# Ledger of designs, part 132: peptides against a protein of PDB entry 7AE7

Target 1, 321 residues: chain A of PDB entry 7AE7
Amino acid sequence: KVYKDLREFLEVLEQEGQLIRVKEEVNPEPDIAAAGRAAANLGKNQPAVFFEKIKGYKYSVVTNVHGSWQNHALMLGLDKNTSTKDQFYELNRRWDKFPVPPNVVKREAAPCKENVIDKDINLFEILPLYRINEQDGGFYISKASVVTADPEYPDDFNKLNVGTYRIQVKDRDRVGIQALAMHDIAVQLEKAEAENKPLPIAITIGNNPLVTFMASTPVGYNQNEYEFVGALQDGVPMDIVKSDLYDHLYVPAGSEVVLEGHIIPRVRTVEGPFGEFPGSYSGARLQCEVKIDRITHRTNPIFENLYLGIPWTEIDYLMAL

## One batch from the design tools (peptide; made by RFdiffusion4, then SolubleMPNN)

Design b2_p18_7_s4 (from b2_p18_7, 6 letters changed)
Fold by OpenDDE base, seed 4:
Structure b2_p18_7_s4 (fold): chain B 321 residues (1-321), chain A 18 residues (1-18)
Amino acid sequence: as target 1 above (321 residues)
Amino acid sequence: MLDELLKKATRPSEVVEV
């Protein structure tokens, strides 16, 4: 089984008994984080938790989508009871199919383009934002697949990077991003900042589960994560579409929300603290700032976000193979 | 269902300040 988007995956999770649908209105805090922790604490068969109604927000949240070996098996289109060993062998077998180039679809065929916001941008109107842990210094987008390119080689598709980074919401149209020196985005940002230029960015939320998996998996600087997604789909290409602002950036055609903008050159703002994957807080630090210039989104967009804390949580399953 | 999840929700993080 191959998934075009998050919605097709959530349907399979629900059919397989690996999704809890919460239909009653919840408080964004503490209910979402509490449910994420409670799901993680099951130790096995940890379901996704889908919140249909969130107090003060228009749209839904889903968490713990990758939060179990069962969900990981289903992501690979395997039986949910496939052993970790067999999942690992199948992943490695498919990895050898790299590269599988994506299909570039027309804008009119891309679900992520159903709605556009290009003025009066307010992230709180699109994303049901909440603190993932009680002591977080703000609201985090923890499961975005962030698209950037090499500013020296913008037309080199092999240098297109799709990564997962810590993103704190800073304002209606601004986010802080943690670009560590070991990340490909930091190399690209260094090149842009050397010339005092903005780095074009697309922050994509609610993707095909293999896009989210590959965005969390380190690959070579000259390797495209979308070509690995096609490999992990057993040779079926994924669908991508051009960003609206940038001809050289491609986003998953099925993304629930796409935040298009730029990293502001040579600006650093306070970001954090944040409860990290070891179950420890990283302190407040000066981090990069992104201006959001355009949003595209599906009708009734689902905010996919992860819960993280003391292992094992969703992030540990994303990083385990 | 949420109530059952919330009942199993131990305090999220004794996040150790490092």
Scores: peptide ipSAE 0.022, ipTM 0.638, DockQ to the pose 0.037
Fold by OpenDDE base, seed 3:
Structure b2_p18_7_s4 (fold): chain B 321 residues (1-321), chain A 18 residues (1-18)
Amino acid sequence: as target 1 above (321 residues)
Amino acid sequence: MLDELLKKATRPSEVVEV
């Protein structure tokens, strides 16, 4: 089975008993993180947790989407009881199908374009933001697929990067992003900052689960993550759409939320601390700052965010394959 | 369900600065 978006995957997770739906109103803190920890404590069969109602917010949150081997099997469109060994075998078999070029769909065909916000941007109106860990220095977007390009080769689709980075919300229309020197985004940012130019960026939230998987998987600088998504879909192309602000950036057509903007050149602001591991916080550091200039989103957007708790956490499953 | 989940939610151990 192939999924067009997060919603099709969540439907399958629910059908397979791999999603808990919380219908009662919860407090964003501590209830989301607490329920995530509790779901992780259900043993090896860890379900996703979908919060329909969050106090003070309009929209829903889902966590722990990749939080089990059963969820990984289902992501690959396999039986939920497929062994880890057989999942690895199938993953490797499909990996050899690279490249599978994506379909570029029209704007009108892309669910991520259903709604537009281009003024009075407020991330808190679109995303039910909460502290993942009690001592976090702010609200984090921990499961975004971040799209950037090489500013020297903007039309080279093979240099289009889709990566996962630590993102702290800094203001209504600003986020801090951790671009480490080992990340492809850091190479692209260095080129932009050398010329004192903004780096165009699209931060995509609530994607096809294979997009999220590939965004967390290191690939070569001249390899496109979307072409691997098509390979992992057993040769079925994924659907992408042109960003609204940038002709050279393409986003998943089914994204729940797309934050379009730019990394501000040569600006560094305090970001963190963040609980990257249970009982471990990375200290506050100077990180890049993104200005959000436009939002596109699906009607009733689902905020997919990472569950961080006792190992095995969702991040352990995302990095184990 | 949520109440039982919340009751099983252990607090993370004391944070160590790394």
Scores: peptide ipSAE 0.013, ipTM 0.477, DockQ to the pose 0.038
Fold by OpenDDE base, seed 1:
Structure b2_p18_7_s4 (fold): chain B 321 residues (1-321), chain A 18 residues (1-18)
Amino acid sequence: as target 1 above (321 residues)
Amino acid sequence: MLDELLKKATRPSEVVEV
């Protein structure tokens, strides 16, 4: 099976008994993190946890989407009981199908374009933000697929980068992003900052699970993650759509939320701390700052965010390959 | 509520030019 979006995947997780739906209103803190920990205590077959109602917010949260080998098998469209070995074999087999170019869909055909916010931007109205860990310095967006391009070669689709980065909410319309020197985004930012220009960015949330997987998987600077998503879909192209602000940035057509904006050139602000692993906090650092200039989103957008708890965490499953 | 959440998320940060 191939999934167009997060919703089709969550439907399968629910059908397969790999999703817990919390229908009662929860507090953002501590209930989301506490329920995630409780689900993790169910052993190796951890379900996703979907929170329908969050006090003070309009929309839902889902966590632990990639949090088990069963969920990982289902992501590949395999039987949930497919062995880890057979999942690896199938991944390797599909990897050899690279490149599988994505389909560029029209704006009108892209679910991520159902709603637009271009003024009075407030991330808290769209995303049910919470502290993932008790000691976190703020609210984090931890499962975003971040789209950037080479500002010197904006039309070179092979240099379009889709990566996962630690993102802290800094204001209603600003986020801090951790761009490490080893990341393709840092190379692209360096080129923009050399000219004192903003780097165009699209932060995409709530994607097809293979997009999230590939965004967490290192690839070459001249390799496009969307072409690997098509390979991992066993040769079925994924659907992408042009961003609203930038002709050279393409986002997953099915994204729940797209934050379009720019990295502010030559500015660093304090970000962190963040609990990347249980009992391990990455300290406060000077990090890049993104101004959000436009939001597009699906009606009733689902905020997919990382579960951080007892190992194996979602990070361990996302990076285990 | 949202403004209180914003106050929890946001803090004074030093801006450094690079």
Scores: peptide ipSAE 0.060, ipTM 0.652, DockQ to the pose 0.860; fails the geometry check
Fold by OpenDDE base, seed 2:
Structure b2_p18_7_s4 (fold): chain B 321 residues (1-321), chain A 18 residues (1-18)
Amino acid sequence: as target 1 above (321 residues)
Amino acid sequence: MLDELLKKATRPSEVVEV
């Protein structure tokens, strides 16, 4: 089985008994994080938790999507009871199919383009934001696939990077991003900042589960994560679409929300604290700041976000393979 | 279902300052 988007995966999770649908209105805090922790505490067969109604917000949240070996098996289109060993063997078998180039679809065919916000941007109107842990210094987007390119080689598709980074919401149209020196985004940012130029960025939320998996998996600087997604789909290409602001950035066609903007060169603002894996708070640090310039989104977008804390949580499963 | 899940929920503050 191959999934075009998050929605097709959530349907399979629900059919397989690996999704809890919460139809009752919940409070953003503490109910979402509490339910994420409760799901993690099951120890096995940990379900995704889908919140249909969140007090004070328009849209839904889903958490713990990758939060079990059963969900990982289903992500690979295997039986949910497939052993971790057999999942690993199948992952490696499919990895050898790299590269599988993605399909570039037309804008009109991309669900992420159904709606546009190009003025009066307010992230709180599009994302049901909440604290993941009680002592978090703010609201985090913890499961985004962040798209950047090499500013010296913007048309080199092999240098297009899709990564997962810690993102704190700073204002209605601003986020802090943790670009660690070990990540490809830091190399790209260093090049842009050397020239005092903005780095173009697309922050994508609610993706095909293999996109989220690959964005969390280190690959070579000259390897495109989308070509690995096609490999992990057993040779079926994924669908991507050109970003609205940047001709050189491509986003998953099925993304629930796409935040297009730029990293502000040579600006650093206070970010954190945040509850990290393995259940420790990282202190507050000066981090990069992104200005959001445009949003595209699906109708009734689903905010996919991570719960993390004392192991084992969803992040531990994302890093385990 | 939510109530049963929340009854099993530990506080979402199970993060230790290091």
Scores: peptide ipSAE 0.022, ipTM 0.598, DockQ to the pose 0.037

Design b2_p18_8_s1 (from b2_p18_8, 9 letters changed)
Fold by OpenDDE base, seed 5:
Structure b2_p18_8_s1 (fold): chain B 321 residues (1-321), chain A 18 residues (1-18)
Amino acid sequence: as target 1 above (321 residues)
Amino acid sequence: SVAAENEELRKRLESLRP
């Protein structure tokens, strides 16, 4: 099975008993993190946790989407009881199908374009933001697939990067992004900053689970993550759509939320601390700042965020494949 | 190669299994 979007995957997780739906209103803090920890204690078959109602917010949160081997099997369209060995075998077999170019769909066919916010942007109105850990320096978007291009070669689709980065919400329309020197985004940012130009960016939230997986998987600078998604879909192309602000940025057609904007050149602001691992905080550092200029989103967007709690964390599973 | 990285990752995961 191939998934068009997060919603189709969540439906399968629910059908397979790999999703817990929390229907009662929860407090964003500490209830989301607490429920995630409780789900992690359910043993090896950890379900996703879907929070339908969050106090003070309009929309839902889902966590732990990749939080088990069963969920990973289902992501690959396999039986949920497929062994980790067989999952790896199948992953490697499909990897050899690279490249599988994505389909570029029309704007009107892309669910991520159902709604537009282009003025008075407030991230708190669209995302149910919460602290994942009590000592976090703010609210994090921890499971976004971030799209950037090479400023020197913006039309080179092979240099289009889709990566996962730590993103702290800084203001209603601003986020801090951790662009480490070892990441492809840092190469692209360096080129933009050399000319004192903004780096175009699309921060995509709530994607096809294979997009999120590939965004968390290091690939070559001249390899497009969407072409790997098609490979991992056993040769079925994924659907992408042109961003609204940038002709050279393409986003997953099914994204729940797309934050379009730019990295402000040569600006660094304090980001963190963040509890990346239980009992381990990365200290506060000067990081890049993104201005959000436009939001597109599905109606009733689902905020997919990372579960961070008792190991195995969702990061452990995402980094494990 | 990405295949080699995946194999290394696989081995790392197998080593983390109790």
Scores: peptide ipSAE 0.000, ipTM 0.365, DockQ to the pose 0.016
Fold by OpenDDE base, seed 1:
Structure b2_p18_8_s1 (fold): chain B 321 residues (1-321), chain A 18 residues (1-18)
Amino acid sequence: as target 1 above (321 residues)
Amino acid sequence: SVAAENEELRKRLESLRP
């Protein structure tokens, strides 16, 4: 089975008993994080948790989407009871299908383009933001697939990078992003900053689960994550669409929310702390700042965010295959 | 079965709300 978007995957999770729907209004803090921890304590078969109503917000949150080996099996379109060993064998078999080029769809065919915000941008109107951990220095977007390109080779599709980075909300239209020197985004940013130019960026939220998986999986600088998604879909291409602001950036056609903007050159602002592990906080650091210039989103967008709880965390599952 | 399981899990989550 192949999924076009997060919604198709959530439907399967719900059908398979791997999603809990919370219909009652919750407080964004501490209820979302508390319920995530509760779901993690249910044992090895941890469900996703879907919050339909969040006090003070219009839209929903889902967490713990990748939070179990059963969810990973389902992500691969396998039986939920497929062993970790068999999942690994199947992953390796499919990996050999790389590259599987994506389909570029028309703007009108892309669900992520249903709504546009190009003025008076306020992230809090689109994303039900909350502190993941009690001591977090702010609100985090932790499961975004961040799209950037090589500014020297913008038309080289093989240099298009889709990665997962820690993103702190800084203002209504600004986020901090952790671009470490080992990340492909840092190489691309260095090239832009050398010329004192902004780096174009698209921060995509609520994707096909294999996009999220590949964005969290290191690949070569000249390898496109979307071509691996097609491989992991057993040779079925994924659908991408051109970004609105940039001809060279492509986003998943089914993204719930796309934040288009730029990394401000040679600007660093305080980011953190963030609870990377229970009881372990990274220190505050100077990180890159992104200006959000345009938002596109699906109607009633789902904010997919990371669950951080007792290991095995959702990160541990994303990194374990 | 799945619906009953989800309802039990929902009740457990509700019980863990502060």
Scores: peptide ipSAE 0.020, ipTM 0.614, DockQ to the pose 0.021
Fold by OpenDDE base, seed 4:
Structure b2_p18_8_s1 (fold): chain B 321 residues (1-321), chain A 18 residues (1-18)
Amino acid sequence: as target 1 above (321 residues)
Amino acid sequence: SVAAENEELRKRLESLRP
């Protein structure tokens, strides 16, 4: 099975008994993080947790989507009981199908374009933000697929990068992004900053689970993650759409939320701390700042966010293959 | 306590599993 979006995947997770739906209103803190911990602590067959109602927010949250080998098998369109060995075999077999170019769909055909916010941007109105860990220095978007291009080669689709980075909410329309020197985004940012230019960015939330997987998987600088998604879909192209602000940026057509903006050149602001590992916080650091200039989103967007905790958590499953 | 809250939530989530 191939998934067009997060919603199709969540439907399968629910059908397979790999999603718990919380219908009663929860507090964003501490209930979401506590539920993530509880789900991870089930030991096996860890389900996604879908929160339909969050106090003070309009929209829903889902966590632990990739939080088990069963969910990982289902992501690959396999039986949920497929062994880790067979999942790995199938992943490798499909990997060799690279490249599988995506389909570029029209704006009118892209669910991520259903709604637009281009003024008075407030991230808190679109995302049910919460602290993942008690000592976190703020609210994090931890499972976004971030799209950037090489500013020297903006039309080279092979240099289009889709990566996962730690993103702290800084203001209504600003986020901090952790772009480490080893990340492809850092190379692209360095080129932009050399010219004192903004780096165009699209932060995509709530994607096809293979997009999220590939965004967390290191690939070559001249390899496009969307072409790997098509490979991992066993040769079925994924659907992408042009961003609204930038002709050279393409986002998943089915994204729940797309934050379009720019990294502000040569600006660094305090980001963190964040509890990346149990009992350890990555200290506060000076990180890049993104201005959000436009939001597109599906009607009733689902905020997909990562749960972090003691292995094996969602991040460990994303990194294990 | 956070531990008690987590355990209650664990039990709740387990009860919601099919």
Scores: peptide ipSAE 0.022, ipTM 0.629, DockQ to the pose 0.031
Fold by OpenDDE base, seed 3:
Structure b2_p18_8_s1 (fold): chain B 321 residues (1-321), chain A 18 residues (1-18)
Amino acid sequence: as target 1 above (321 residues)
Amino acid sequence: SVAAENEELRKRLESLRP
């Protein structure tokens, strides 16, 4: 089984008893985080939690999508009861199929292009934002696949980076991004900032689960994460589409939300604190700032966000393979 | 207590599990 988007995966999770649908209206705080903690405490078979109605918001949230070995098996299109050992063997077997180049689809064929916002941008109208932890310094987007390119080699598809970074919402059209020196995005940003130029960026939310997996998996600077997604799909190419603002940035065709913009050169603003671990907050730091210039999104977009809690959490499963 | 609230929420979620 191959999934084109998050929705196809959520359907399979629900069919397999690996998704709880919360139909009653919830408060974004504390109910989403509390329900995520409760789901993590359901034992080794942790379901995704889908919140259909969130007070004060129009759209839905899903958490804990990668939150169990059963969900990981299903992500690979395996039986949900596939052992962790067999999942690992299958993952490695498929990894050797790299590279599997993605299909570039037409804009009209890309679900992420169903709606466009290019003025009066307000992230709160599109994303049901909430504090993940009570003491968080703001709202975080914790499960985005962030697309950037090498500004010196913008047409080199092998240098296109798809990574996961801590993103704090700063304003209606601004986010802080944690780009550490060890991240490929930091190399690209350094090149842009050397010339005092913006770095083009596309922050993609609610993706094919293998895109999210690969965005959390370190690869070589000259290796494209989308070509690994195709490998992990057992040789089936994934679908990508050009961003609206940038000819050199490609986003997953099925993304629920795409935030297109730029990292403002040589600007650093206070970001954090964030509860990376239960009872542990990272200090506030000066981080990069992204201006959002355009949003594309699916109709009734699903905000996929990480659940953070006591191990084993979703992030632990993503890093354990 | 936070622990009691979490257990209640856990039971609620378990009741919603297919």
Scores: peptide ipSAE 0.018, ipTM 0.574, DockQ to the pose 0.029

